# Designs tried in a protein design run: peptides against a protein of PDB entry 4QMF. Part 46

Target 1, 175 residues: chain A of PDB entry 4QMF
Amino acid sequence: ESSFMTLFPKYRESYLKTIWNDVTRALDKHNIACVLDLVEGSMTVKTTRKTYDPAIILKARDLIKLLARSVPFPQAVKILQDDMACDVIKIGNFVTNKERFVKRRQRLVGPNGNTLKALELLTKCYILVQGNTVSAMGPFKGLKEVRRVVEDCMKNIHPIYHIKELMIKRELAKR

## One batch from the design tools (peptide; aimed at target 1 T115)

Design b2_p27_2_s3 (made by RFdiffusion4, then SolubleMPNN; from b2_p27_2, 11 letters changed)
Fold by OpenDDE base, seed 4:
Formats: C-alpha cells, sequence, structure tokens
Structure b2_p27_2_s3 (fold): chain B 175 residues (1-175), chain A 27 residues (1-27)
C-alpha cells in the first residue's frame, strides 16, 4: 500500500473542510482513501486493498498537492483524468528581495490578468498564481512551456517575450 | 501579505519534516 501526505497553509483550512466530502467521493471511485487532518494541517491519500489502478495514487497525490496550493476543487479534480497532468512551480526562491519577487510575480499575471490568460490559451493550460507557487494543469507539452515562462519570468525575462514566440509558433502551425 | 507569511511557515514545516525524515533514515 502506498500513501502520500501534503501539508496545507492555515488559510486553506476552511475551504478544504467545505469540499472534503467531494474529494472523498471523487477518490472513492478509484478506491483511494483520504484523510483531512485539521490539527496537523495535512491531507493524506492512500491505496486500499480494492485499489485497481496502482498509478491512480500518484494522481491522488497530485490532487491534494493542487488543493494545498489553492486550486479550486472543480479544477483540481480533473487531475484524475488520464490525459491531464499538472505542475506546481515554486517561484519563491528565485529572488531574495520581496519587492522584486512581487513585481516579477505580477508580471506573470499582467494587467487585468491578460498576460496569464494569454499564456493559458497558448499552452492550453489552467494556470493559477498563488503565493510562492504557480500551479498549472494541462497537456505535458503545455506544462513544459508554462514552467519555462514562469521560471524565466522569475529570472527577469518578461513573459511577453515568450507569449510573442508562442503566438508566432501557433500561427505558423496553422499554415 | 498574511498569505505569504503562512506560506513561509508551510515551507518551514516542510523543511522540518524533511529533516525529520532524514533523521529517521539514519536510524
Amino acid sequence: as target 1 above (175 residues)
Amino acid sequence: SPEEELEEEEKKREKEAKELLEKKKKE
């Protein structure tokens, strides 16, 4: 039997409590057990004797990871689908200066979220910028592109550069 | 932000957990 645990920040507690029954039901379909520990502030998923697909536990691991990083349940639960992958990109360690961090993180979002929306469309990914992480869900190729853009942004390469590149590539692919 | 502070606390907890795990591996 396999088990995975993730910690979640205190500010997620109320939300996780609200949706935990839905999490349980979703995982029950795959015979994966789950536990929400409010004292420790953790979520645990584990295989059972009835777990049919041994690989599903890894997706369950990813589910709780996404939930811990503020991805809403209706989106996060899609990770259980075979064609869906995810990535949680840690962005908090690229710069030590808090103001610089905030500024670079804001560049990922852009005015009215337009930069992020453009990136989502171009990569066919869902992307959530929250705290010190960027959570992404989508096809593997798209996730690779998202990670590149996100990390480069934290390294002071403006996302617009990559967006333009992706747009050009998309146009070329249509021809 | 308060959320950032909480996230930093989470990182500290993760670090502590990793250290504890490493300690257990050495035992």
Scores: peptide ipSAE 0.024, ipTM 0.453, DockQ to the pose 0.038
OpenDDE base, seeds 1, 2, 3, 5: peptide ipSAE 0.021, 0.023, 0.022, 0.021; ipTM 0.472, 0.454, 0.410, 0.475

Design b2_p27_2_s4 (made by RFdiffusion4, then SolubleMPNN; from b2_p27_2, 10 letters changed)
Fold by OpenDDE base, seed 4:
Structure b2_p27_2_s4 (fold): chain B 175 residues (1-175), chain A 27 residues (1-27)
Amino acid sequence: as target 1 above (175 residues)
Amino acid sequence: SPEEELEEEEKKRKEEAEKLRKEQEEK
């Protein structure tokens, strides 16, 4: 039997508590057990003797990871679908200067979230910028592009450059 | 900043979890 655990920040506790029954029901369909430990501040997923597909535990792992990173349950639960992948991109280690970090992270979002929205549309991904991570969900190809744009942004390459490139590529593909 | 507070909270949770793990290993 396999198990995975993730820690979550205190500010997520109330939300996770409210949706945990939904998490349980979603995982029960796959015979995956789950535990919310409010004392430790952890979520655990486990295979059971009734788990049919051993690989589903990896998706369950990803589910709790996404939830820990502030992805809402209705979005995060989609990770259990076969065609859905995710990536949690750590962005906090690219820049030592906090102000520079915040500025670069803000570039990913852009004015009124327009930069992020454009990137989501172009990559066909859901993207959430939260704290020291960017969580993305979508097709593998799209996730690869998201990671590139996100990491490059933290390396001081403005996302607009990649967005323009992706737009051009999309227009060319329509011909 | 709100983000700083979030990072500090995450750090505190990690530290608490690490303490709990150490306590379990000592048993």
Scores: peptide ipSAE 0.040, ipTM 0.597, DockQ to the pose 0.032
OpenDDE base, seeds 1, 2, 3, 5: peptide ipSAE 0.050, 0.024, 0.043, 0.026; ipTM 0.597, 0.564, 0.594, 0.502; seeds 1, 2, 3, 5 fail the geometry check

Design b2_p27_3 (made by RFdiffusion4)
Pose (drawn by RFdiffusion4):
Structure b2_p27_3 (pose): chain A 175 residues (1-175), chain P 27 residues (1-27)
Amino acid sequence: as target 1 above (175 residues)
Amino acid sequence: SEEEELDEELEELAEKIIEEEEEKEEE
């Protein structure tokens, strides 16, 4: 009955092609069927007659969505867990110009990826920047903070104010 | 420029936060 599909870029195909056996196995634990269409370049997840809880298909949809945005499989299967949520943030329709987009995304990740890592440490979330998207995984509150930072960064508001704020909040909680 | 100054300040803050976290992992 329930079926969700997603598209993936070609540079990702090779990785998925070699780890797909691990994906259907992880999904087999929940009795969710999945198909990888190479010609179309897509992934599909479906519920079956023998699926215990159909609602997990939503998580399965998130899994293949994370896989389509260059999130590594070992990190991605965590979405099939309970205390795990995700958010794939689209950053394409903020800037019409290409140079400024790269400027703000590079500002988002920063030198040596340090500021991006700092966000991971402060929001307690896994964050991955790829092409037109920023994929995040972890606690709901931290996810809200990540979306807030990313969206406010793709708009010309610098991430320094947010990082400072979160650092102050963390030290206040330390007390 | 102002943007460059903000970037340098943010990089210093980020390095500090990473260092503090590495120290905690060593404990």

Design b2_p27_3_s1 (made by RFdiffusion4, then SolubleMPNN; from b2_p27_3, 9 letters changed)
Fold by OpenDDE base, seed 4:
Structure b2_p27_3_s1 (fold): chain B 175 residues (1-175), chain A 27 residues (1-27)
Amino acid sequence: as target 1 above (175 residues)
Amino acid sequence: SEEEKLEKELEELSRKILEEEERKRRE
């Protein structure tokens, strides 16, 4: 049997406590067991004797990973769907200067979150920028695009170039 | 600055994309 564990930051504890019954219920449908450890600050998922789909444990792993990174449960739980993939992009190690980091992260989000929303639409992904990570959910192709834009942005490549590229690709796909 | 120009352009493009999506939702 397989088991996966992820740690979560302290500030996430209160929320996780409130939704854990929902997590349990969602995973029970797939016969995956789960444990919230408030002392350690961890979430664990594990297969049971009744687990019939060996791949679902990996999705459960991704679920708790997303939850640990502040993705709301109603969105995160969608990872259990077969057609949904996710990516957690670590962005905190691209820049050592905190101010520069914040600036580049904000650039990715844009005024009123418009840049991020546009990127979501272009890639057909959900994207959450939180702390030192960017969580994304969607089709594999879209996720690859998101990672490229996100990482490049942190490398000081302005998102405008990628947005333009994605727009062109979208227009070409309509032909 | 060049950065300001890029930011402005990005904002314009972003709004365009969002507006297009809103139009689709109304249909």
Scores: peptide ipSAE 0.642, ipTM 0.947, DockQ to the pose 0.922
OpenDDE base, seeds 1, 2, 3, 5: peptide ipSAE 0.630, 0.634, 0.634, 0.629; ipTM 0.945, 0.945, 0.945, 0.944

Design b2_p27_3_s2 (made by RFdiffusion4, then SolubleMPNN; from b2_p27_3, 10 letters changed)
Fold by OpenDDE base, seed 4:
Structure b2_p27_3_s2 (fold): chain B 175 residues (1-175), chain A 27 residues (1-27)
Amino acid sequence: as target 1 above (175 residues)
Amino acid sequence: SEEEKLDEELNKLSEEILEEAKRKEAE
């Protein structure tokens, strides 16, 4: 039997408490057990004797990982679908200067979130920028593109170049 | 600055992408 645990920040506790019954219900369908530890500030998922597909535990692992990074449950739970993948991109270590970090992170989001929304459309992914991480969900191909744009942005490569590239790729794919 | 110009261009491009998506959704 396999188990995975993730820690979550204190500010996430209230929300996690409110949706934990839904988490339990979703995982019960796959005979995956889960535990919310409010003292430690952790979520745990584990296989049971009734778990049919051993691989589902990895998706459960991803679910709690996404929830810990502020992805809302209605979106995060989609990770349990066979065709859905995710990526949690750590962005906090690319820049040491806080102001520069904030600026580059904001550039990724754009005014009114326009840049992020455009990137979501181009990659067919869900993307959430929160704190020192970017959480993404979608097809593997799209996730690869998202990671490239995100990391490059933090490396001071302007997202416009990647957006233009993705637009070209989209046009080529219509052939 | 050049960076600010790129930011503005990116925003315009993003808005165009979003508008196109809205048009397709309306169809």
Scores: peptide ipSAE 0.687, ipTM 0.950, DockQ to the pose 0.943
OpenDDE base, seeds 1, 2, 3, 5: peptide ipSAE 0.685, 0.685, 0.683, 0.684; ipTM 0.949, 0.949, 0.948, 0.949

Design b2_p27_3_s3 (made by RFdiffusion4, then SolubleMPNN; from b2_p27_3, 11 letters changed)
Fold by OpenDDE base, seed 4:
Structure b2_p27_3_s3 (fold): chain B 175 residues (1-175), chain A 27 residues (1-27)
Amino acid sequence: as target 1 above (175 residues)
Amino acid sequence: SEEEKLDEELDKLSKEILEEEKRKREK
């Protein structure tokens, strides 16, 4: 597969328009073509005959996926780096009750975003909670930890248990 | 409630983690 398309919500249109030249420039360095379709509300990336690394198209796919999920460009573009991985965690289907969903999502973020920031530090990841998705970027090991905490939180397992576990693991790693 | 207690504890712990990181950055 040499082409990938991602739909984006209408509320992202204005932002995507403003940064699309930057997206194009970033992908041009890898000879990946891209298209922003405002009518369909989609982003497309595709290889060209000049694309040297066939694997870069997968990173380009991830880039537009992250952008569609409200990750800002300066952060999302880091996915093109070899050492950076990402995960988009769908959280909208764990709870049917809207109020419970909002409550559990807020618990993941915490007052003033403190819980989320702490989790970022412990996992060495970037984490964005937006709408029905959680986007994360970082090392694979950290991403696995983030997904576990996020999904468990939506399943009504309090994040404190995982935070404590991660703290212990971090201390052990220092020895 | 027990849930509220856990929320408070989590916030406290989170702040501690953040403060520790802040101290590291200042060094």
Scores: peptide ipSAE 0.701, ipTM 0.954, DockQ to the pose 0.952
OpenDDE base, seeds 1, 2, 3, 5: peptide ipSAE 0.698, 0.699, 0.696, 0.697; ipTM 0.953, 0.953, 0.953, 0.953; seed 1 fails the geometry check

Design b2_p27_3_s4 (made by RFdiffusion4, then SolubleMPNN; from b2_p27_3, 9 letters changed)
Fold by OpenDDE base, seed 4:
Structure b2_p27_3_s4 (fold): chain B 175 residues (1-175), chain A 27 residues (1-27)
Amino acid sequence: as target 1 above (175 residues)
Amino acid sequence: SEEEKLEEELNKLSEEILEEEERKKEE
């Protein structure tokens, strides 16, 4: 039997408590057990003797990982679908200066979130920028593109160059 | 600044992408 555990920050506790029954129900369909430990501040998923698909535990692992990083349940639960992949991109270590970090992170989001929304459309991904991580969900190819844009942005490569590139690629694909 | 110009351009491009998507939804 396999199990995975993830820690979550204290500020997520109230939300996780409210949706945990939904998490349990979603995982029960796959005979995956789950535990919310409020003392430790952890979520655990584990296979049971009734788990038929051994690969589903990896998706369950990803589910709790996404939830820990502030992805809302209605979106995070989609990870259980076969055609859905995810990535949690750590962005906190690219810049030591806090102000510079905040500026670069904001650049990724853009005014009114327009840059991020555009990137989501171009990559066919869901993207959430929260704290020191960027969570993304979507097709593998799109996720690779998202990671590149995100990491490069934190390395002070302006997202405009990647957006233009993705636009060109999209136009070429329509031909 | 050059950075501000890039950000303005990016915002314009982003808005165009978003507007195109909205147009597609209306079709």
Scores: peptide ipSAE 0.631, ipTM 0.939, DockQ to the pose 0.926
OpenDDE base, seeds 1, 2, 3, 5: peptide ipSAE 0.625, 0.629, 0.622, 0.616; ipTM 0.938, 0.938, 0.937, 0.936

Design b2_p27_4 (made by RFdiffusion4)
Pose (drawn by RFdiffusion4):
Structure b2_p27_4 (pose): chain A 175 residues (1-175), chain P 27 residues (1-27)
Amino acid sequence: as target 1 above (175 residues)
Amino acid sequence: EEEEEEEELLEKALEEMEEELEEEEEE
């Protein structure tokens, strides 16, 4: 009955092609069927007659979505867990110009990826920047903070204010 | 040791972001 599909870029195909056996196995634990269409370049997840809880298909949809945005499989299967949520943030329709987009996304990740790592430490979330998207995984509150930072960064508001704020909040909680 | 390394990284990330913000103000 329930079926969700997603598209993936070609540079990702090779990786998925070699780790797909691991995916259908992880999904087999929940009795969710999955197909990988190479010609179309897509992934599909379906519920079956023998699926215990159909709602997990939503998580399965998130899994393949994370896989389509260059999130590594070991990190991605965590979405099949309970205390795990995700958010794939689209950053394409903020800037019409290409140069400024790269400027703000690079500002989002920063030198040596430090500022991006700092956000991972402060929001307690896994964050990955790829092309037109920023994929995040972890606690709901931290996810809200990540989306806030990313969306406010793709708009010309610098992440420094946010990072300082989160640092102050953290030290206040330390007390 | 890991917590110290993470603090050092955070301090460095703050310095880098402050320097980048000052460069953007000068533009």

Design b2_p27_4_s1 (made by RFdiffusion4, then SolubleMPNN; from b2_p27_4, 11 letters changed)
Fold by OpenDDE base, seed 3:
Structure b2_p27_4_s1 (fold): chain B 175 residues (1-175), chain A 27 residues (1-27)
Amino acid sequence: as target 1 above (175 residues)
Amino acid sequence: AKEEEERKLLEEAIKQLEEELEEEKKE
């Protein structure tokens, strides 16, 4: 049997406790076992002898990874669908200065969240900016674009330049 | 049309981002 675990921050504990029965039920449909360890602060997923599709364990791994990074369950559980992929982008190590980090992270969200909304539309992804990570869910092509924009933003390339580029590409693709 | 509405939303987002960028340059 295969197993994967992920640690989660303390502030996430309360929420995870409230939704864990739903996680269990969703994974039971695929005969994947799961464990929430509140002492260690970890989530674990495991294949069982009844697991039919061995590939589903990788999606279960991704599920707990997304949950650990504050993605809400109704969104995170969509990762179990065949056509859904995800990415967790670590942004905390690009800048040592806290003020610069906060400023660049805020640029990803933008005024009234409009930057994030624009990126979601252009990439057809769900995107969550939280703490030291950006979580994204969607098609593989879109995820690649999200990662590029996010990493470049942390490298002091303003998202506006990528948004304009993606918009142009979108228009060209319609022709 | 959905596509036209999305385009308008994107254009507005770009406008706001440009304004934000200009404000950051003043700091």
Scores: peptide ipSAE 0.280, ipTM 0.827, DockQ to the pose 0.742
OpenDDE base, seeds 1, 2, 4, 5: peptide ipSAE 0.266, 0.273, 0.267, 0.261; ipTM 0.822, 0.825, 0.823, 0.819

Design b2_p27_4_s2 (made by RFdiffusion4, then SolubleMPNN; from b2_p27_4, 9 letters changed)
Fold by OpenDDE base, seed 3:
Structure b2_p27_4_s2 (fold): chain B 175 residues (1-175), chain A 27 residues (1-27)
Amino acid sequence: as target 1 above (175 residues)
Amino acid sequence: SEEEENEKLLKEAIEELEKELEEEEKE
């Protein structure tokens, strides 16, 4: 049997407790077992003897990973769909200066979340910026674009340049 | 349509972001 475990931060505990029954129900449809350990602060998923698709455990792993990084359940659970992929981009190691890190991370969101919304529309992805990670869900092509923009942003390339490029590409594709 | 609204939102967002970028570069 295959199993995967992920730790979650303390501030996420209350939310995870409230939605765990929904997680269990969603995974039960695929005969995947799950455990929420509040003492350790961990989530575990594992195959059972009734698990039909052995690959579904990898999606379950991704589900708990996304939940640990503050992705809300109604969005995170979409990872169980065949056509949905995800990426968790670590951004904490690009900049040593905390103030600079915060500034660059904030650029991904932008004023009133406009930068993030624009990027989501152009890549057809869901994107969440939280702590030292950016979580994204969507098509593989879109995820590749998101990772490029996120990493470049942490390298001091403002997202606006990529957004403009994506806008041009989108307009050209409509012709 | 939703597509037309998205295009409008994108253009407005870009314009706002460009203004903010210019302000940040002057600081």
Scores: peptide ipSAE 0.213, ipTM 0.797, DockQ to the pose 0.721
OpenDDE base, seeds 1, 2, 4, 5: peptide ipSAE 0.200, 0.202, 0.104, 0.204; ipTM 0.793, 0.794, 0.663, 0.797

Design b2_p27_4_s3 (made by RFdiffusion4, then SolubleMPNN; from b2_p27_4, 9 letters changed)
Fold by OpenDDE base, seed 3:
Structure b2_p27_4_s3 (fold): chain B 175 residues (1-175), chain A 27 residues (1-27)
Amino acid sequence: as target 1 above (175 residues)
Amino acid sequence: SEEEEEEKLLKEAIEELEKELKEELEE
């Protein structure tokens, strides 16, 4: 049997407790077992004897990973769909200076979240910036674009330049 | 249409972002 475990931060505990029954129900449809350990602060998923698709455990792994990074359940659970992929981009190691890190991370969100919303629309992805990671869900092509924009942003390339590029490509594709 | 509204939102967002970027670079 295959199993995967992920740790979650303390501030996420209350939310995870409230939605864990929904997680269990969603995974039960695929005969995947799950455990929420509040003492350790971990989530575990594992195959059972009744698990039909052995690959579904990888999606379950991704589910708990997304939940640990503050993705809300109604969005995170979509990872169980065949056509949905995800990426968790680590951004904490690009900049040593904390103030600079915070500034560049904030650029991903932008004023009133407009930068993030624009990027989501252009890539057809869901994107969440939290702590030292950016979580994204969507088509593989879109995820590749998101990773490029996120990493470049942490390297001091403002997202607006990529957004403009994506806008141009979108307009050209309509012809 | 939904597509037209999306395009409008994108253009408005870009305009706002360009303004803020300019202000940030002037600091």
Scores: peptide ipSAE 0.175, ipTM 0.772, DockQ to the pose 0.728
OpenDDE base, seeds 1, 2, 4, 5: peptide ipSAE 0.149, 0.152, 0.111, 0.152; ipTM 0.755, 0.754, 0.707, 0.758

Design b2_p27_4_s4 (made by RFdiffusion4, then SolubleMPNN; from b2_p27_4, 10 letters changed)
Fold by OpenDDE base, seed 3:
Structure b2_p27_4_s4 (fold): chain B 175 residues (1-175), chain A 27 residues (1-27)
Amino acid sequence: as target 1 above (175 residues)
Amino acid sequence: SMEEENEKLLKKAIEELEEELEKEKKE
């Protein structure tokens, strides 16, 4: 049997408790067992002898990883679909200065969330900026683009430059 | 269409982002 465990921050506890029955039901369809440990602050997924597709455990692993990083359940559960991939991008190590980190992270969101929305539309991904990570879900090509924009942003390249580039590419592809 | 609406939204977003970027450079 294969199992994976992820820790979650304390501020996620209340939410995870409220949606855990939904998580259990979603994973039961694939005969994957799951456990929420409130004492340790962990989520665990496990294969069972009834698990048909052994690869589904990897998607279950990704599910709890996304949930731990504040992705809401209705979005995170889509990872169980075959055509959906995800990426959790660690952004906390690019800048040592906290103020600079916060400023660059905020640029990913932008005024009224417009930067994030633009990136989501252009890459066909879902993107969530939270804490020291950016979580993304979508096609592999889109995820690659998201990672590039996110990492470059933390390296002080403003996302607007990539957004403009992606828009140009999109227009060219329509011809 | 939804696509046309998204295109308009993108153009407006870029304009707003350009203005914000310019403000940041002056700070």
Scores: peptide ipSAE 0.267, ipTM 0.836, DockQ to the pose 0.732
OpenDDE base, seeds 1, 2, 4, 5: peptide ipSAE 0.261, 0.153, 0.263, 0.262; ipTM 0.833, 0.704, 0.835, 0.835; seed 1 fails the geometry check

Design b2_p27_5 (made by RFdiffusion4)
Pose (drawn by RFdiffusion4):
Structure b2_p27_5 (pose): chain A 175 residues (1-175), chain P 27 residues (1-27)
Amino acid sequence: as target 1 above (175 residues)
Amino acid sequence: EEEEEEEEEEEELDEELEELAEEIIEE
């Protein structure tokens, strides 16, 4: 009955092609069927007659969505857990110009990826920047903070104010 | 001139943010 599909870019195909056996196995634990269409370049997840809880298909949809945005499989299967949520943030329709987009995304990740890592430490979330998207995984509150930072960064508001704020909040909680 | 001033401010914010981020990672 329930079926969700997503598209993936070609540079990702090789990785998925070699880890797909691990994906259908992780999904087999929940009795969710999945198909990888190489010609179309897509992934599909479906519920079956023998699926215990059909709602997990939503999580399965998130899994293949994370896999389409260059999130590694070991990190991605965590979405099948309970205390795990995700958010794939689209950053394409903020800037019409290409140079400025790269400028602000590069500002988002920063030198040596340090500022991006700092966000991971402060929001307690896994964050991955890829092409037109920023994929995030972890606690709901931290996810809200990540979306806030990313969206406000793709708009010309620098992430330094947010990082400082989160640092102050963290030290206040330390007390 | 206004654009150069905005670029200088951005560079300063970037340097400050990189120092802050290194501090946070060292913790």

Design b2_p27_5_s1 (made by RFdiffusion4, then SolubleMPNN; from b2_p27_5, 12 letters changed)
Fold by OpenDDE base, seed 4:
Structure b2_p27_5_s1 (fold): chain B 175 residues (1-175), chain A 27 residues (1-27)
Amino acid sequence: as target 1 above (175 residues)
Amino acid sequence: SEEKKKKEEEEKLDKELEKLSNEILAE
């Protein structure tokens, strides 16, 4: 049997406790077992003798990874769908200066989160910026685009260049 | 100064991005 474990930050504990029954129910449909360890601060998923889909354990792994990064359960659980992929982009190591980091992260989000929402629309992805990570869910192509924009933004490449490019691509696709 | 010029350009791009984002969301 296969097993995966992820740690979660303390501030996430309360929420995870409230939704864990839902997690269990969702994974039970696939005969994947799961454990929430509040002492260690970890989530574990594992195959069982009754697991019939060998690939679902990887999706379960991704589920707990997303949950650990503050993705809400109703969104995170969509990862169990065959057509849904995800990416957790670590953004904390691109810049050593805290203020510069915050500024670039804020640029990615934009006023009222509108830049991020626009990026979500253009890439057909869900995107959550939380702490030192950006979690994204959607089609592989869209995820690739999101990662590029996010990482480049942290590298001080302004998102506007990518947004313009994505807009052009979208318009071309409509024709 | 070059630093000032860079900052001004960045701010310009920020404003343009804001406008563009709003346009995208308004579609």
Scores: peptide ipSAE 0.637, ipTM 0.935, DockQ to the pose 0.946
OpenDDE base, seeds 1, 2, 3, 5: peptide ipSAE 0.634, 0.636, 0.633, 0.632; ipTM 0.935, 0.935, 0.934, 0.935

Design b2_p27_5_s2 (made by RFdiffusion4, then SolubleMPNN; from b2_p27_5, 11 letters changed)
Fold by OpenDDE base, seed 4:
Structure b2_p27_5_s2 (fold): chain B 175 residues (1-175), chain A 27 residues (1-27)
Amino acid sequence: as target 1 above (175 residues)
Amino acid sequence: SEKEKEEEEEEKLDKELDELSNKILAE
């Protein structure tokens, strides 16, 4: 039997408590057990004797990982679907200067979040920028594109170049 | 200065990116 544990920051505790019954219900459908430890600040998922899908535990792992990174449950739970993948991109270690970090992170979001929304549309992904991580959910191809844009942005490669490329690709795909 | 020039270029790109983003979202 397999188990995975993820720590979550204190500010997520209240939210996780409110949705944990929903998490439990979702995982029960797959005979995956789960535990929310408020003392340690951790979430655990584990297979049981009744688990029939050996791959679902990995998705459960991803679920709690996403939840720990502030992805809302209604979105995060979609990871349990076969056609859904995710990525949690750590962005906090690309730049040591805090102001530069904030600036580059904000560039990913853009005014009114328009850049991020555009990127979501182009990649067919859900994307959440939170703290030192970017969480993304969607098709593998789209996730790869998101990671490239995000990491390059943190490396001071302006997102506009990738956005233009993705726009061209989209236009070509329509024909 | 070179720094100022770089900042101006970044601002230009930021503006262009916002315009493109809006265009994408309007489609």
Scores: peptide ipSAE 0.648, ipTM 0.931, DockQ to the pose 0.953
OpenDDE base, seeds 1, 2, 3, 5: peptide ipSAE 0.644, 0.646, 0.643, 0.644; ipTM 0.931, 0.931, 0.930, 0.931

Design b2_p27_5_s3 (made by RFdiffusion4, then SolubleMPNN; from b2_p27_5, 12 letters changed)
Fold by OpenDDE base, seed 4:
Formats: sequence, structure tokens, C-alpha cells
Structure b2_p27_5_s3 (fold): chain B 175 residues (1-175), chain A 27 residues (1-27)
Amino acid sequence: as target 1 above (175 residues)
Amino acid sequence: SKKEEEEKKEEELDKELDKLSQEILAE
């Protein structure tokens, strides 16, 4: 049997406790076992003798990874769908200066979250910026685009260039 | 100064980006 474990930050504990029954129910449909360890601060998923889909364990792995990064359960659980992929982009190591990091992260979000929402629309992805990570869910192509924009933003490449490019691509696709 | 010029440019791009974002969301 295969098993995957992820740690979660303390501030996530309360929420995870509230939704863990839902996690269990969702994974039970696939005969994947799961454990929430509040002492260690970890989530574990594992195949069982009754697991019939060998690939679902990887989806379950991604589920707990997303949950650990503050993605809400109703969104995160969609990862169990065949057509849904995800990416957790670590953004904390691109800039050593804290103020610069915060500024670039905020640039990615934009006023009232407009930039992020626009990026979600253009890439057909869900995107959550939280702490030192950006979690994204959607089609592989969209995820690739999200990662590029996010990482480039942290590298001080302004998102506007990518947004314009994506806009052009979208317009061309409509024709 | 060079730094000031760069900051002004970034601010301009930020404003333009927000405008574009709003346009995208309004479609």
C-alpha cells in the first residue's frame, strides 16, 4: 500500500478539524484511508486493500497538500476529479528582503484582488495566495501559465506583460 | 534618480494592470 503524509501549520488545525469528516467521506468513496494527527500536526492518506484506482492515492496526496496550504475543502476536494490538476508554488525563496517579498506578492494579488481574479479567468484556474505559497487548481495548461506569472512576479517581472499576452491568446481563441 | 524613475515606472504599470484587470473582469 502507498501512503503520503503532509504537515500543516498550527493556524490550520481548527479548520481541518471541522472539515475532516468531509475529507474522510470524500476519500472513502475511493477506499482511501486518512488520518488527522493533531499532535504531530499532520494529515496522512493511504491506500487500502479495497482501493481499486491506483492513481487516486496521488490525488489524495494532492488533496491534503492543498488543505495544508489553506485551500478550502469545497475547492480542494475537486482535485479528486480526473480533469483537475493542481500546483503549489513556493514563493518564499525568490526574495530575501521581506518588504520586497510582500510588495511583489501584493502585486500578484492587486487592488481588491483584481489581478488575481483576472489571472484566474484567463487561465481558467483557481488561485489562492497564502503566506509563502500560491495554490492553483485547474487544467495543466492554465497551471503552467499561473506558475510562470507567479514566479516571474517574484523575480520582479511585472505581471502586466503576461496578462497582456494571455488576453491576446484568449481573443485569438475566440475567433 | 534612477531608483525614482524605476519606482514611477512600476507604479504606472501597477495602475495599468489594475485597469486591464477590471476590464477583463467586466467582460
Scores: peptide ipSAE 0.662, ipTM 0.937, DockQ to the pose 0.956
OpenDDE base, seeds 1, 2, 3, 5: peptide ipSAE 0.659, 0.660, 0.659, 0.658; ipTM 0.937, 0.937, 0.936, 0.937

